# Designs tried in a protein design run: peptides against a protein of PDB entry 8HF1. Part 33

Target 1, 320 residues: chain A of PDB entry 8HF1
Amino acid sequence: NVMLYATKPTEVMVSFPHQEQVLTVTRLISAEIEKFYVSLDLMNIGVQPIRRSKSLQCLRDPSKKSFVKQLFNDFLYQMKEYGIYAASIAIISLIVEFDIKRRQAETLSVKLMHRTALTLCEKIRHLLVQKLQDMTYDDDDDNVNTEEVIMNFSTPKVQRFLMSLKVSFADKDPKDICCLVFVERRYTCKCIYGLLLNYIQSTPELRNVLTPQFMVGRNNISPDFESVLERKWQKSAIQQFRDGNANLMICSSVLEEGIDVQACNHVFILDPVKTFNMYVQSKGRARTTEAKFVLFTADKEREKTIQQIYQYRKAHNDIA

## One batch from the design tools (peptide; made by RFdiffusion4, then SolubleMPNN)

Design b1_p11_2_s2 (from b1_p11_2, 6 letters changed)
Fold by OpenDDE base, seed 4:
Structure b1_p11_2_s2 (fold): chain B 320 residues (1-320), chain A 11 residues (1-11)
Amino acid sequence: as target 1 above (320 residues)
Amino acid sequence: LPPIEELELPV
């Protein structure tokens, strides 16, 4: 019943050119990570005692190596999908995480593993920042956080997303904005949040208009200090968004149904809609008058995306 | 950058 009377949001598809620009720096970083994986596989970290907390089994890679590889694979994904600028922010999250894990290491071998990963992240950060500086003609302006640098070192998808934000929200009243941005991966929330902070700060028309926040799905009830900080952050971010102190929320698809988020006037889907549930749940947040639901697609995938959306619409109408 | 190509998806 409530779904039948929901004003259907205007569904908009934004196309972007498929750019396989493999920069030399991206190839170098990928090769350094692959070389690190070979070294990581050779590391003897010993048999870690399997503390049988059944609920934490999915978190405790007993080798702790697969978790390190997962973080670097997520970084490589972000670099490919969002660009070098986003990667320069994403690598900071890895640095923080590996530093925490290094300090929490119970063994010298595990401490050394996280130290080696951290050293690689610092090298990658340097390579990324150096590449961002290559566009600053003024050797004296260390500010890689300009609108121009952000745009030039972002993928066509991210460029179109940032342009869509500028066109949609330039010089608007912050109170009239309730925006959700959906991304596939947990770590992308932090990365796109950092990118948006810098972009908004560098874009006068969006200064004092957009106040971004991010929320990450409750993955792991790890009793670890990190999970306590993430839970505190999530609670604070949701409250700020409810109170109108934030008007743009970046969410991963791992939002369990139990996170009560208000009705929004804009919903952006930055990553491909892979499931019917993601389509229905995200679109179901665009419930205000004149609400917009914006999808991003590569030009080559346009037809396939359209057909997939029509299938999801049909399936939704057959259930309603 | 080229203008944003927005396609409204028909209902």
Scores: peptide ipSAE 0.269, ipTM 0.849, DockQ to the pose 0.150
Fold by OpenDDE base, seed 1:
Structure b1_p11_2_s2 (fold): chain B 320 residues (1-320), chain A 11 residues (1-11)
Amino acid sequence: as target 1 above (320 residues)
Amino acid sequence: LPPIEELELPV
């Protein structure tokens, strides 16, 4: 039981300016997605056959339209919270998912719906890549993955996170590092993983120091919908982290699912701590003698975040 | 970029 561990990690708060990146491209992308939702609502895709499994009722929009909207809403959230560079990685996950769904479509109307969503994703990808290239004088796709481009097109939160990683881990022995990064959403794990791979590759002081992996929570949906590839990948990622072949793990709410990750010396909470359980479980992974627990907060939310952490500390001490 | 504003949260 993680609650029984009296872990006393050093708790650190990193502040960042609350700046909404009001880029013209983000407004254009949002408007294109809104137009797509209007068109999607008008699509007649018929009634999908209800296979009788009770656990699937929550995902069965009989139209499969709610799932399409969920993926685009998750993309819009990632673009807002992490920036344009993170969004350029996040859109690839949507492209892959919609291509799979298009190939698995049981009807021509469902196939067309996923094809239209895919066409929008390719348009969004082009708009994002073009905007990243505005800083690069060279037309080569490889030039958009520089430290400068990543930092310039990331939100202040992500900028502070990357700076905190560089300061914490530059030129350290990879064996002395056991780092967790907690994020709220499943799709954010993949997005931040891709961002970190490119950032580490572009940062000489980190290139041979950090080896990232990610874990996505099991969908509350039947393990039958988790691809055999996703399950194999999750098991491999966990094993690599246990064996020390990976030293940084990006996690969502994986700890609620009973996945035991090892004791870590660094825990980063990239998104706001919304629950007492999330606070206790994530802090309870920082178990080494010199463990650091790092929170990120917008300047406007600093006082509210401090008060919330003090309430969680009090509640934890009343149970211990 | 401005320096990292790190605040140690008192125990």
Scores: peptide ipSAE 0.309, ipTM 0.862, DockQ to the pose 0.150
Fold by OpenDDE base, seed 3:
Parts: sequence; C-alpha cells; structure tokens
Structure b1_p11_2_s2 (fold): chain B 320 residues (1-320), chain A 11 residues (1-11)
Amino acid sequence: as target 1 above (320 residues)
Amino acid sequence: LPPIEELELPV
C-alpha cells in the first residue's frame, strides 16, 4: 500500500506594514457619502412592490435604499482595504449599476434616488482621478495606469501582493502558471481584476505572462436575469481557465460551492482567512508538485494569524 | 519598497 502522501503545499506568510493611508481625499469622499445617507433617509420612494420569486422562500429583495447603501459601503471598504487606485476602478462598477437601476426605475422618486447616487459617484470618480493625476508632473502623459501610479496609490497589502506576483511570475512560461487569488468580497474580484489588467499591461515582465480572469459566487439575492448573466460569465471564465486561455483566476468564496477548477501551483489569499472552510478549500487547490500557498498579514496581526493557521492545521488533521 | 518579508510556515 503506497500511501500517496498528498504533497502538502509550501505555506508562506507575507507581512505588510499596518499603515492606514489617511489621505485628505478619502476623508472627503467618506464625508460626502455620509451626507448622502442623511439625504437618502429623507427621500420618500413610496412602498416597494414585493417581487414574488417563484420559489416559496420570500427572499425579501433588500429595500432599494438598503441596496444603494450596500454598494457605497462596499466601495468604502474597497477604498480602505486596497487603496485609491482600486477605488477608482470600483467606482465605475457603481456608476454602471446605478445607471442600469435608473433606467429600470418604475417610479419618478426611485429614478431620482438612483440619479442622485449616480451624480455622487461621478463626483467621487473625479476626485479619485484628480488625485491619481497629481503624480504625473509631465504635462503630456495623462496615463494614470502606470506601474508607478498603481503601486503608489495602493495599500501596503496590495503593494506586497503585486510585488509577490512580479517576483513569482516574471518572464515565466504562461503554460507553467496556474494561479488562484482568493478575496473575501464578491465586488473585490472585479476591482482586483481591473487593477491586475492595468498592472500586467504596464509591467513588461508580466505582459504576455499573466492572463487574469475573475469568478464571482452565485448571488442568491440577484434577480433571475442578473443571475443568468453572472452564471454565463462564470462558465466562460472557468472554461478559459481550464483551456489555458487564462492562468490567473480571482475568486471569492465561490470555490467552497464545489466549482471544479484544475489543480493549481500557486494560491494567494489576499484577505484574512476568517473560516476553517476557507483555509481548507483554498489550500486544497494548491495540489501540484512544489505548489505554494501564500497568505498576507499585517505585522500587527502576524502572531494571531500564525496561531489561527496552527489551529486550522490541527482541526484539518483531526478530520483526515 | 523594502524587500518582501516572506516567512515559511513550519509544517
């Protein structure tokens, strides 16, 4: 009986300084969103019709106001956790979403609410882009998508992640790369995907080496149409990753739901490992020979992170 | 930027 010792991946922890980028622009944006919430609470949008989904579970569609607040709260999280450059990409997703909802509005009051949210997003976008341009001292190079701008306007966590990608994959054969990047939130997948597209395009050593895709989990609350589009996107993204047309996949908790992806040689955990299931499922994708499992932690949380990983290892060995 | 501090977690 050859016990196939499952080759355990090499587990690596990358530390980053706990620096809150307290920029004046981030405080201004937060204050404008807070003022908007006060205004939003005063808006009379009337009684919303309860959409009866055909499934007997009355999933109360979140109130149209609650959904608007959720999107801005998710944006504020992206800005805090990933930085101003990531926020400049995240705000575009809000603009698109509020424009769609403005067009689909059945009442003038709801249309006005989404229009007001959209106007705030355009102001936020302008403030972010203006701040990204403050580093381009040369009058002619309006390109805010350089490696330098991305690095300077990213949080220390994102800086260390991008450096780790560059060191790991510079000038490698694309066929030898099968990389997963795990993030906590679904909206982070799109934001980090957009950031990586721009970073890879601006970094010669990664250009034509890394081809990113992203996958978002099923939204159990999404309207049937959004769920169909998301399902089509997921199927296409997974197929591109299986066919080798993409070699880096950004995922949220989706892989816990039994999406079959190939064995990977690199797994990056960009956000804190909050659950045993996330640890086991993400680590369980690093299955190739010499596979790496990379965690990111703030220096302040280093010891707590180490102890948590040892607890998860113990619990995993007790189930095996 | 300073070099990446990588710690291999013991098995």
Scores: peptide ipSAE 0.302, ipTM 0.857, DockQ to the pose 0.128
Fold by OpenDDE base, seed 5:
Structure b1_p11_2_s2 (fold): chain B 320 residues (1-320), chain A 11 residues (1-11)
Amino acid sequence: as target 1 above (320 residues)
Amino acid sequence: LPPIEELELPV
């Protein structure tokens, strides 16, 4: 039981300015998604066949429209919380998912709905890539993956996170690093993983130092939506991290599922700590000598975050 | 970019 371990990692709080990157492109993308929601509500896709083996989520959304809206809402969240560069990676996941659903569509109307969503995702991808290219003199798509472009098109939170990684791990021995990065949402794991791959490749001091992996919590509501591919990926990623073939693991909600990983020397919490269990379980992974537990907070929420951490520490000491 | 403001939280 991780709650019984008196782990004393160094707790570090990194503040970031609450700067809304009000770019014209983000407003345009948001307006295009809102127009799409109006069109989606007007689409008649008919009654979908109820299979007896459908998960509870498939029973709750016979129209599959709420799931389409959920994916775009999760994209809008990632664009706001992580920035335009992260959004350019996040949109690829939507493209892949809508293409799969378009191919699996049992009716022409459902096929057309997913095709319309896919066409919007390709338009959004083009708008994002074009905006990343505005800082590059070369029309080559590969030039958008520089350290400078990644940093300039990331939110202050992500900028501070990437700088913290560079300062913490520049030119270190890969064997001395065992790092966890916690995020709140399932889709954020893939987005931040793609961003980190490009950042590490563009940053010489990290290129041969950090080998990232990601894992996603099991979907407790719909085990049927957990693809065989995702389950294989999770098992492989955990094994690579245990074997030292990966030294940075990005996780969402994994600690609630009892996934046993080794003691880590660095734990980063990229998103707000919302629960006592998340605090105790994530902190309980920073178990090596001189382990660091790093939290990110907006400047406006700094005092509230400090008070919440002290409440969690007190509650932990009353149980331990 | 401004320097990272790291606050070590007292134990």
Scores: peptide ipSAE 0.330, ipTM 0.868, DockQ to the pose 0.150

Design b1_p11_2_s3 (from b1_p11_2, 7 letters changed)
Fold by OpenDDE base, seed 3:
Structure b1_p11_2_s3 (fold): chain B 320 residues (1-320), chain A 11 residues (1-11)
Amino acid sequence: as target 1 above (320 residues)
Amino acid sequence: LPEIPELSLPL
């Protein structure tokens, strides 16, 4: 019996300094969101009709207020985990969502609630963009999308990720690249995609090398609530990655949902590996010869991360 | 740029 030793991917761990860059602007934004939550709790929006989804499993929180708070909590997470530059992209997604919800509002009170949320997002966007512009000393070039601005306003995790992409892929043939980037949250996919588009466009060594795409997992809540646009986007993104028109795919939970992606030569795990399933499934996509599986960890969590990966390796060898 | 310390997770 020739045990076909499947070539195991090379596992790499990239450490980054645990720096809580507590900028004054991030404190101001957090305080404005907290003040908004106090005002939101005082708003009378009336009783909202419970939309019975036919699938019994996920009780959507029927509260339109909880959905507003969820979007701002997700934004605060993006700002903390990825930095101010990523937050400037993430806030645009909130603006779009609240404008849609404002237009679809069945009552004046709900319309006003979404309008107040939208006004706060516009204020946050202005504060973020102004802070990105503070580094452009030259009056003439209002370009906040430079490699330097992206790097300086990103967290150490994102800085090490971007450096890892540049070192791994500078001046390579785009056909030789099949890269996956795993993130925990669906909103992070869109945020990191927008950041990578700007970074690649501003980095000469990557402009004609990396073509990013993103795929968000299916809403576990109901396939019926995926907008026709989101389903079309997912199908197009997967097809572009299969056809080689995109060679870097940013994804969240995609493998747990049975989305079949091709064998990759690089897999980056940008967020902490929280589950054995995430470890096995993401590592299992690094299937080419000499494939790399890259993890990111804070220096403070390095030992805990190493021990967790050893436990996952042991558990995987006990099932295989 | 400083080499990414490719700390290969020890086998």
Scores: peptide ipSAE 0.033, ipTM 0.732, DockQ to the pose 0.133
Fold by OpenDDE base, seed 5:
Structure b1_p11_2_s3 (fold): chain B 320 residues (1-320), chain A 11 residues (1-11)
Amino acid sequence: as target 1 above (320 residues)
Amino acid sequence: LPEIPELSLPL
């Protein structure tokens, strides 16, 4: 029970400027997705055969259109919250998912719908990669994974997060590091993982210091859609983190549902703390004597965030 | 940790 141990980690707030991303590419991508939604709404996919698999998801979306919109909305969120570099990684997850759904399509109409979504994802990928290449003299896709490109095409939040990692962990012993990174959304775990892999590889001071992993929470709504590969990956990632073969774990709030991870010395909350439970559970992972609990806030939301954290501290102390 | 002086406002 995480509440029984009143750990007093050092709480740190990192502010970042609220940047309205005035990138023409982000506006173009958003407009292409909106046009696609209009087209998607007009698609007649007919009555879908009810798969005998009791998946609540097939019951919730007989048309499978809402799932397509969800993935693009999730992508738009990542592009907004983490930047176009993170979006270039996030779009690959959509491509993979839509290709799987296209192959698993029971009807030609559903197959065509997923094909159209996939074609849009490839267009978005090209627009993102082209924009990342604007900073590179060479047209080689591999040159977009530099520290400079990652930093310049990340949101101020992600920039401050990466800087905080570099300052925290540069040239340290990997064994002395046990870091958690909390994100709100399960798909953000994969996106931030890919971003961190590239950033760590491009940053000499971190390359042999940080070994990231990610944990996607169990999809309690559709355990049938968890690929055997994804379940194997989750088990392997948790085990690597327990064994110290990975020292940075990216996780969504699903750690609340009983994934026991070891006591960590660093906990980063990359997304806003929305609930008291998230605050207590995430803070309760920072259990070492010198543990740090790092929050990120936009400058405009700083006062509101401070007040909310003080309320959560008070409520936590009243229960302890 | 070097406090990034600009980043570490103690709450």
Scores: peptide ipSAE 0.028, ipTM 0.712, DockQ to the pose 0.136
Fold by OpenDDE base, seed 4:
Structure b1_p11_2_s3 (fold): chain B 320 residues (1-320), chain A 11 residues (1-11)
Amino acid sequence: as target 1 above (320 residues)
Amino acid sequence: LPEIPELSLPL
């Protein structure tokens, strides 16, 4: 019961400017996805046979169209919330997922649907990579994975997060670091993980300091959709974090009751704290001496965020 | 690099 422990981490708020990066490429990508949704709605994939072994989601949407739309909506969210660089990584996850679904397709119509989605993802990837390359003055260095490119094509929130990591962990001993990063969405974990790998590799002060891992909460939709690979990855990632082979863990949910994770000295909340439970459970992981609990807020939402945190503190103290 | 504005506002 994390709520009963009087965890008094130092609470820190990092503000960032609210910048709607209205890039032409993001508008183009959004418009291409919307056109794809129109085409997807016109696709007759037939009634898929309800096999008892198909997840409750396959029972709810035998057309599998809602799943395709969900992945693209989650991509659009990541592009908006984390930026173009993060989107270039996020789109690879969609490519992998749609290729798997294409190979697993029981019908030609479903295979074609996933193929069309895959072709759109490849187009989006090209548009994103081309935009990342527009800042490389040297036509010869195709390496879009520099600290500068990552920073320039990240949202102000992500920029502040990366800066906070650099300031917090530059040239520190890896053994002295136990960091959690909380995000709202499952797919954000993989995206931010890929971004952090590239950022750490491009940042000398962090290269031998931070070893990231990611863990996604159990898929609420069906444990049957958790590939054996994803379950193995989760177990391996948690074990590496316990063994100190990883010192930064990205999580999309509060680690479920039963995933024992050690006391952390840093907890970053990259996305808005939407619930009291999220606040208490995430803050409850910052248990070491001098532990930091870091929140990110847009400047325009600063006052509302402060008021919400004070309400959560009060409610937590009234229960403790 | 834009100046790192105060990385910590005390809550």
Scores: peptide ipSAE 0.035, ipTM 0.730, DockQ to the pose 0.105
Fold by OpenDDE base, seed 2:
Structure b1_p11_2_s3 (fold): chain B 320 residues (1-320), chain A 11 residues (1-11)
Amino acid sequence: as target 1 above (320 residues)
Amino acid sequence: LPEIPELSLPL
């Protein structure tokens, strides 16, 4: 029972221009990934044994081609939805994951598959970093992590999100801030976290104000495949947020029922609210008297978003 | 600072 305390957070909608920034680099990267999928389909990796979890669920073997494609599809989504700066961080997560899987590979064929995926990730990383450097007029300043580079290579949604953070938290006491940022996908938590670290470090008004953390939702892949390290990280991140050592938490929309996160004064929904449950659960975290619940919408989707929120409000009042 | 058009969703 989520006690539906009628938390009346101030609901705010931030509109952003629907600009499809079609960069040549994003088209090149997409074409290289599609070319890789064709090559991947031709690879003979042999019959992989179906690992059964202790829970009798047929674990999708994370060494399968489908998992490799899922990671690249999640990367392509992040590049589209958050921009090429976020993509430059997201690709590092793929590099780390494919390197781990390459080392854990039981067969030469699976090892080669992950090596080929890793080689593609390094090529993508180079293309992204080169494009980020094209705006640094100073050949000597290899620092692609400036506020300007972050802003210019982020989508309008992310730009408005970063501006909303700056306006909301500039010159505030870090102790007065308890912020949640909801995203849809697990991997988005990591890339938005990395983006925020760099943005906060490059923004003097936020550098000593915001301390971000991220919580990766449990993988629908059995807890047996969650590394002991990932579980330790989740516990540590939650504890840091409880202790006030972190005041901004990036989480996937599935805060599992039972992560006791304290009452927050700010809740940002970076991705579209797709379900009534997501609306109620995320809004139900904004519990302070002056709590803000901030939604982001494209200008073209503004009316549809408003109508959907009114439907959710009505449905919430009919249950309360 | 460009005013973020914070549209308060009408109650």
Scores: peptide ipSAE 0.041, ipTM 0.750, DockQ to the pose 0.131

Design b1_p11_2_s4 (from b1_p11_2, 6 letters changed)
Fold by OpenDDE base, seed 4:
Structure b1_p11_2_s4 (fold): chain B 320 residues (1-320), chain A 11 residues (1-11)
Amino acid sequence: as target 1 above (320 residues)
Amino acid sequence: LPPIPELSLPL
């Protein structure tokens, strides 16, 4: 029971300015997705046969339209919470997902629906990449993966997270690092992983220091979407992290699913701590004497965050 | 309860 271990990691707060980056491109993308939802609602895809897919979602929405909307809503969340750069990585995941669903489509109408969603994702990708290129004055896709572009097109939260990694791990021995990064959503793991790969490659002080991996919880939403590939990836990523071949693991809720990960010396909570369980489970992974538990908060929410952490500390001490 | 220290990051 993770709750019974009185792990006393050093809790650290990182504040970031609340900037609503109102970029014209983000408004345009949101408007294109809203127009697509209107079109999607008008699509007659017929009554799909309720295959006894173990997916509760197939029972709730035999049309699979809710799944399409969920993916775009998750994308809009990534773009808002992590920025345009993270969104450029997140949209690739949607492209892959809609291409798989298009190929798996049992009807021409469902195939067309996923094709239309895919075409929108390709348009969104071009709008994002074009906006990233505005800094480089170069049309080369490789030039958008610089530290400068990543930082400029990331939210203040992500900027402070990347800076915290640089300050914490610059020129350290990779063997001395065991880092967890907790995020709220499954899709955030993939986009932050892609962002970190590019950031680490562009940052000499972190190159050959950090080897990131990601793990995602079981897809309770679409078990049929747990490709054999995703399950293999998850097992491989966890094993690499256990073997020390990866020293930074991005995870969402996965620790609740009984995935055993080793004790870490760093735990970053990139998203707000919404529950006492999340607080105890994530903090309970920081078990070394010098372990750090790093929280991110907007300046405007700092007081509320501090009070919430004190409540969680009290509740944890009352159970321990 | 001990205060939560703030990590100073370069601006």
Scores: peptide ipSAE 0.269, ipTM 0.857, DockQ to the pose 0.884
Fold by OpenDDE base, seed 2:
Structure b1_p11_2_s4 (fold): chain B 320 residues (1-320), chain A 11 residues (1-11)
Amino acid sequence: as target 1 above (320 residues)
Amino acid sequence: LPPIPELSLPL
C-alpha cells in the first residue's frame, strides 16, 4: 500500500512554451498516413479466423487493420508530443513490428497489408532522417544523434525534460541516482528510451552518470499477446534497475503493486497527470528525504495544472 | 500548501 507512507517529496514544476512546431515534414507524413488509411480500407484481407484463446475471454482479435491504424496513430501522437527526433526512433519500432507481422502472416493478403505498412514506414523514416540531416553538413547517419540535433528536433516539453536531467544529474555519482520517468503511452517508453540513450551518449556530463532502462506497462490486452520475449525483457529491465545497473527507468504505468522498485529520489512526470490515482502512485515512488517530484506543464496550462495538483494534494491529505 | 517551486532552466 503506497498510500500509507506520507512521502513528502519536493514537488517541482517545469514550464515549457507552447510552440506548435508546424514542420512541413510532419504535415507530409500525416498526409501520407491518411492516404495509406484510405488504401488500407479498400484492401480485402478476407475474414480472419477468430483464434479462440484458451482464456474464456473471446478477445476479438482487433481487426488486423485496426491494429495497423493504432500503431500509426500512436506514431503520429509521438511525433506531435515529443518531436521529429523521437518520431525517427518511434518509426523503427513500427518497422520491426510490421516486419514481424509480415513474416507471421498466414495469408498473402495479410502479408501484403503488412508489407505496404512497412513500405510506408521506410518512406516516413527517410523523410524524418533527411530532415534531421538538414542541420548536419555531413550525410553520415551518426551525426544526427548529437545533443544539438536532439534538442532542436524535440518539442519544448522534451527539451525542458532533457535540460532538467542535465541540471539534476550532471557530475553526480550514478549510485546516488534512482530516477523514474512516467509517460502515458506504452510506445512512448521505447522512443524516449532511444532518445535518452542518444542524448546521454552525446552529453559528456551524463554519459557515465545515467544508465536508462524502460518498462512497458502490461497491455490490458490478454497476457497471451505479450511475447515471451517482451515479458523476459521487462523482468530483466526491472532486475537491472534493482541491481543498480540502471538508475533511470521509463514507465508507461505505475509499476503494479508487487513490483518492488527501490525508493526513488527523482520522479519525472513527462505527460499530464490525468488522475488522482496516477498522482498518488507516482508521487509515492519518490520516498527519499530529498526526493523530487517533477511535473511538466505548458505555460498556457500552468494555472490549470497548479489548481489540479492543489486539488490532488488536498484529496491526498484528506485520506492520509 | 507551499507553492510548487518552478525550476527555471537556463535557456
Scores: peptide ipSAE 0.212, ipTM 0.832, DockQ to the pose 0.813
Fold by OpenDDE base, seed 5:
Structure b1_p11_2_s4 (fold): chain B 320 residues (1-320), chain A 11 residues (1-11)
Amino acid sequence: as target 1 above (320 residues)
Amino acid sequence: LPPIPELSLPL
């Protein structure tokens, strides 16, 4: 029972300026997705064969249009919350998903729908990559994965997160690091993982220090939608983290589902703590003597966040 | 409750 461990990690707050990313590219992308939703609603995909797949979700949207909209809405969230650099990584996941769904399409109409979604993702990817290249003066295949590009095209939250990693882990022994990074959404795990791989590779002080992995939640609703590959990858990622071959794990609320991970010395909460359970479960992973529990908050929400954490601390102490 | 220390990261 995670609640029984009176783990007193040092709780730390990192404030970041609330910057509404008023990038023209983000407005263009949002407008293209909105236009696509209008077109998607007009698409006649016909009567889908009711796959008797026991997943209640497949029964709710026989058109698979809601799934398409969900992926783009998750992308828009990631672009807003993490920035256009993170969005350039996130869009690749959509491309992969829509290409798989296009190949698995049972009807020409569904195949066309996923093709149209894929074409939009490719357009979005081009717009994002072009914007990342605007910092590279030379038309050469200049690696848009530099520390500078990552920092400049990340939200203040992500900038402060990356700086917190650099300050916390620069030139440390990899064996002394056991770090968890909590994010709200499962797709954000892959996005932040890709961002961290590029950031670590571009940051000499971290290149041989941090080995990230991610863990995506089991989709409780349909184990059938998790590719055998994704399940194998999750098992491998957890094992690498247990064996110390990975020392930073990006995870969503999945660690609540009884994934036994070792005691960590750092826990970063990249997204707002929305529930007492998330607070207790994430904090309960910071179990070493010098463990840090790092929260990120927008300056405008700082006081509200502090009050919420005090309420959670009180409630935790009343149960412990 | 002890205050939550704020980590001022260098800008």
Scores: peptide ipSAE 0.257, ipTM 0.859, DockQ to the pose 0.887
Fold by OpenDDE base, seed 3:
Structure b1_p11_2_s4 (fold): chain B 320 residues (1-320), chain A 11 residues (1-11)
Amino acid sequence: as target 1 above (320 residues)
Amino acid sequence: LPPIPELSLPL
């Protein structure tokens, strides 16, 4: 009985320099959000009606103020972790969400709160776009979606990720590619998807090779709060990836929830592996012959990351 | 661009 040793994926580590790009624009945006939080705390929006979900779990619908602060905190995280270019895409998602909430507002005070948040998002969008345009020396080509602009306004982590995609997939047959990209936060999936669409369109070697899609995890809060639109998008995205109409899937912790995704030949972990379960589940998707499992780490965290991966390898071999 | 140091984590 030849025990078919399950071909373990090749684990690869990509290091990136720890550069805090402290741009003046990022400091200005952070200060404007902090000023807005002070103003938001002073707003009287009244007592919000508790939505009785039929399930006995008193899921306190997060206070309408807490939800606004969460969206801006997630935006600030994306700007810090992925850079100004990713932030310019992230802010559009906030604009859309606050416009929906403004239209759905039952009270004038709540409508005004979402309007003030929306006005801040438009100011932030303008500051980001203006900063992206500062590198286009030619007055005639307003196209901020070039490979050069994307690379220069991305963090070293995102730069190394994009370079890793280009080296891994340049001029390959799209049918030979089944790629997963794992990110920690659900909102990062949309930002990295938008960034990859623009990067692939600007990169000739990838334009007809990579077709990205994204999948967001079910909201742990309740399947009832998942919009009908988000559920339709997830089903369509999974189906496109199963049918081979998409060959790169950006996902958060979604694959922990038992989504049956095909065996992949590439798995990229863009954010730090924080749990043993995340390590096993993400690595367990790299099941083809010669599959690569690619980790990204800051140079300062390299030794700690290596030691953590050795601990996870040991723990995985003790369970198998 | 300098080659991405594919540091294969030694087995």
Scores: peptide ipSAE 0.147, ipTM 0.790, DockQ to the pose 0.132

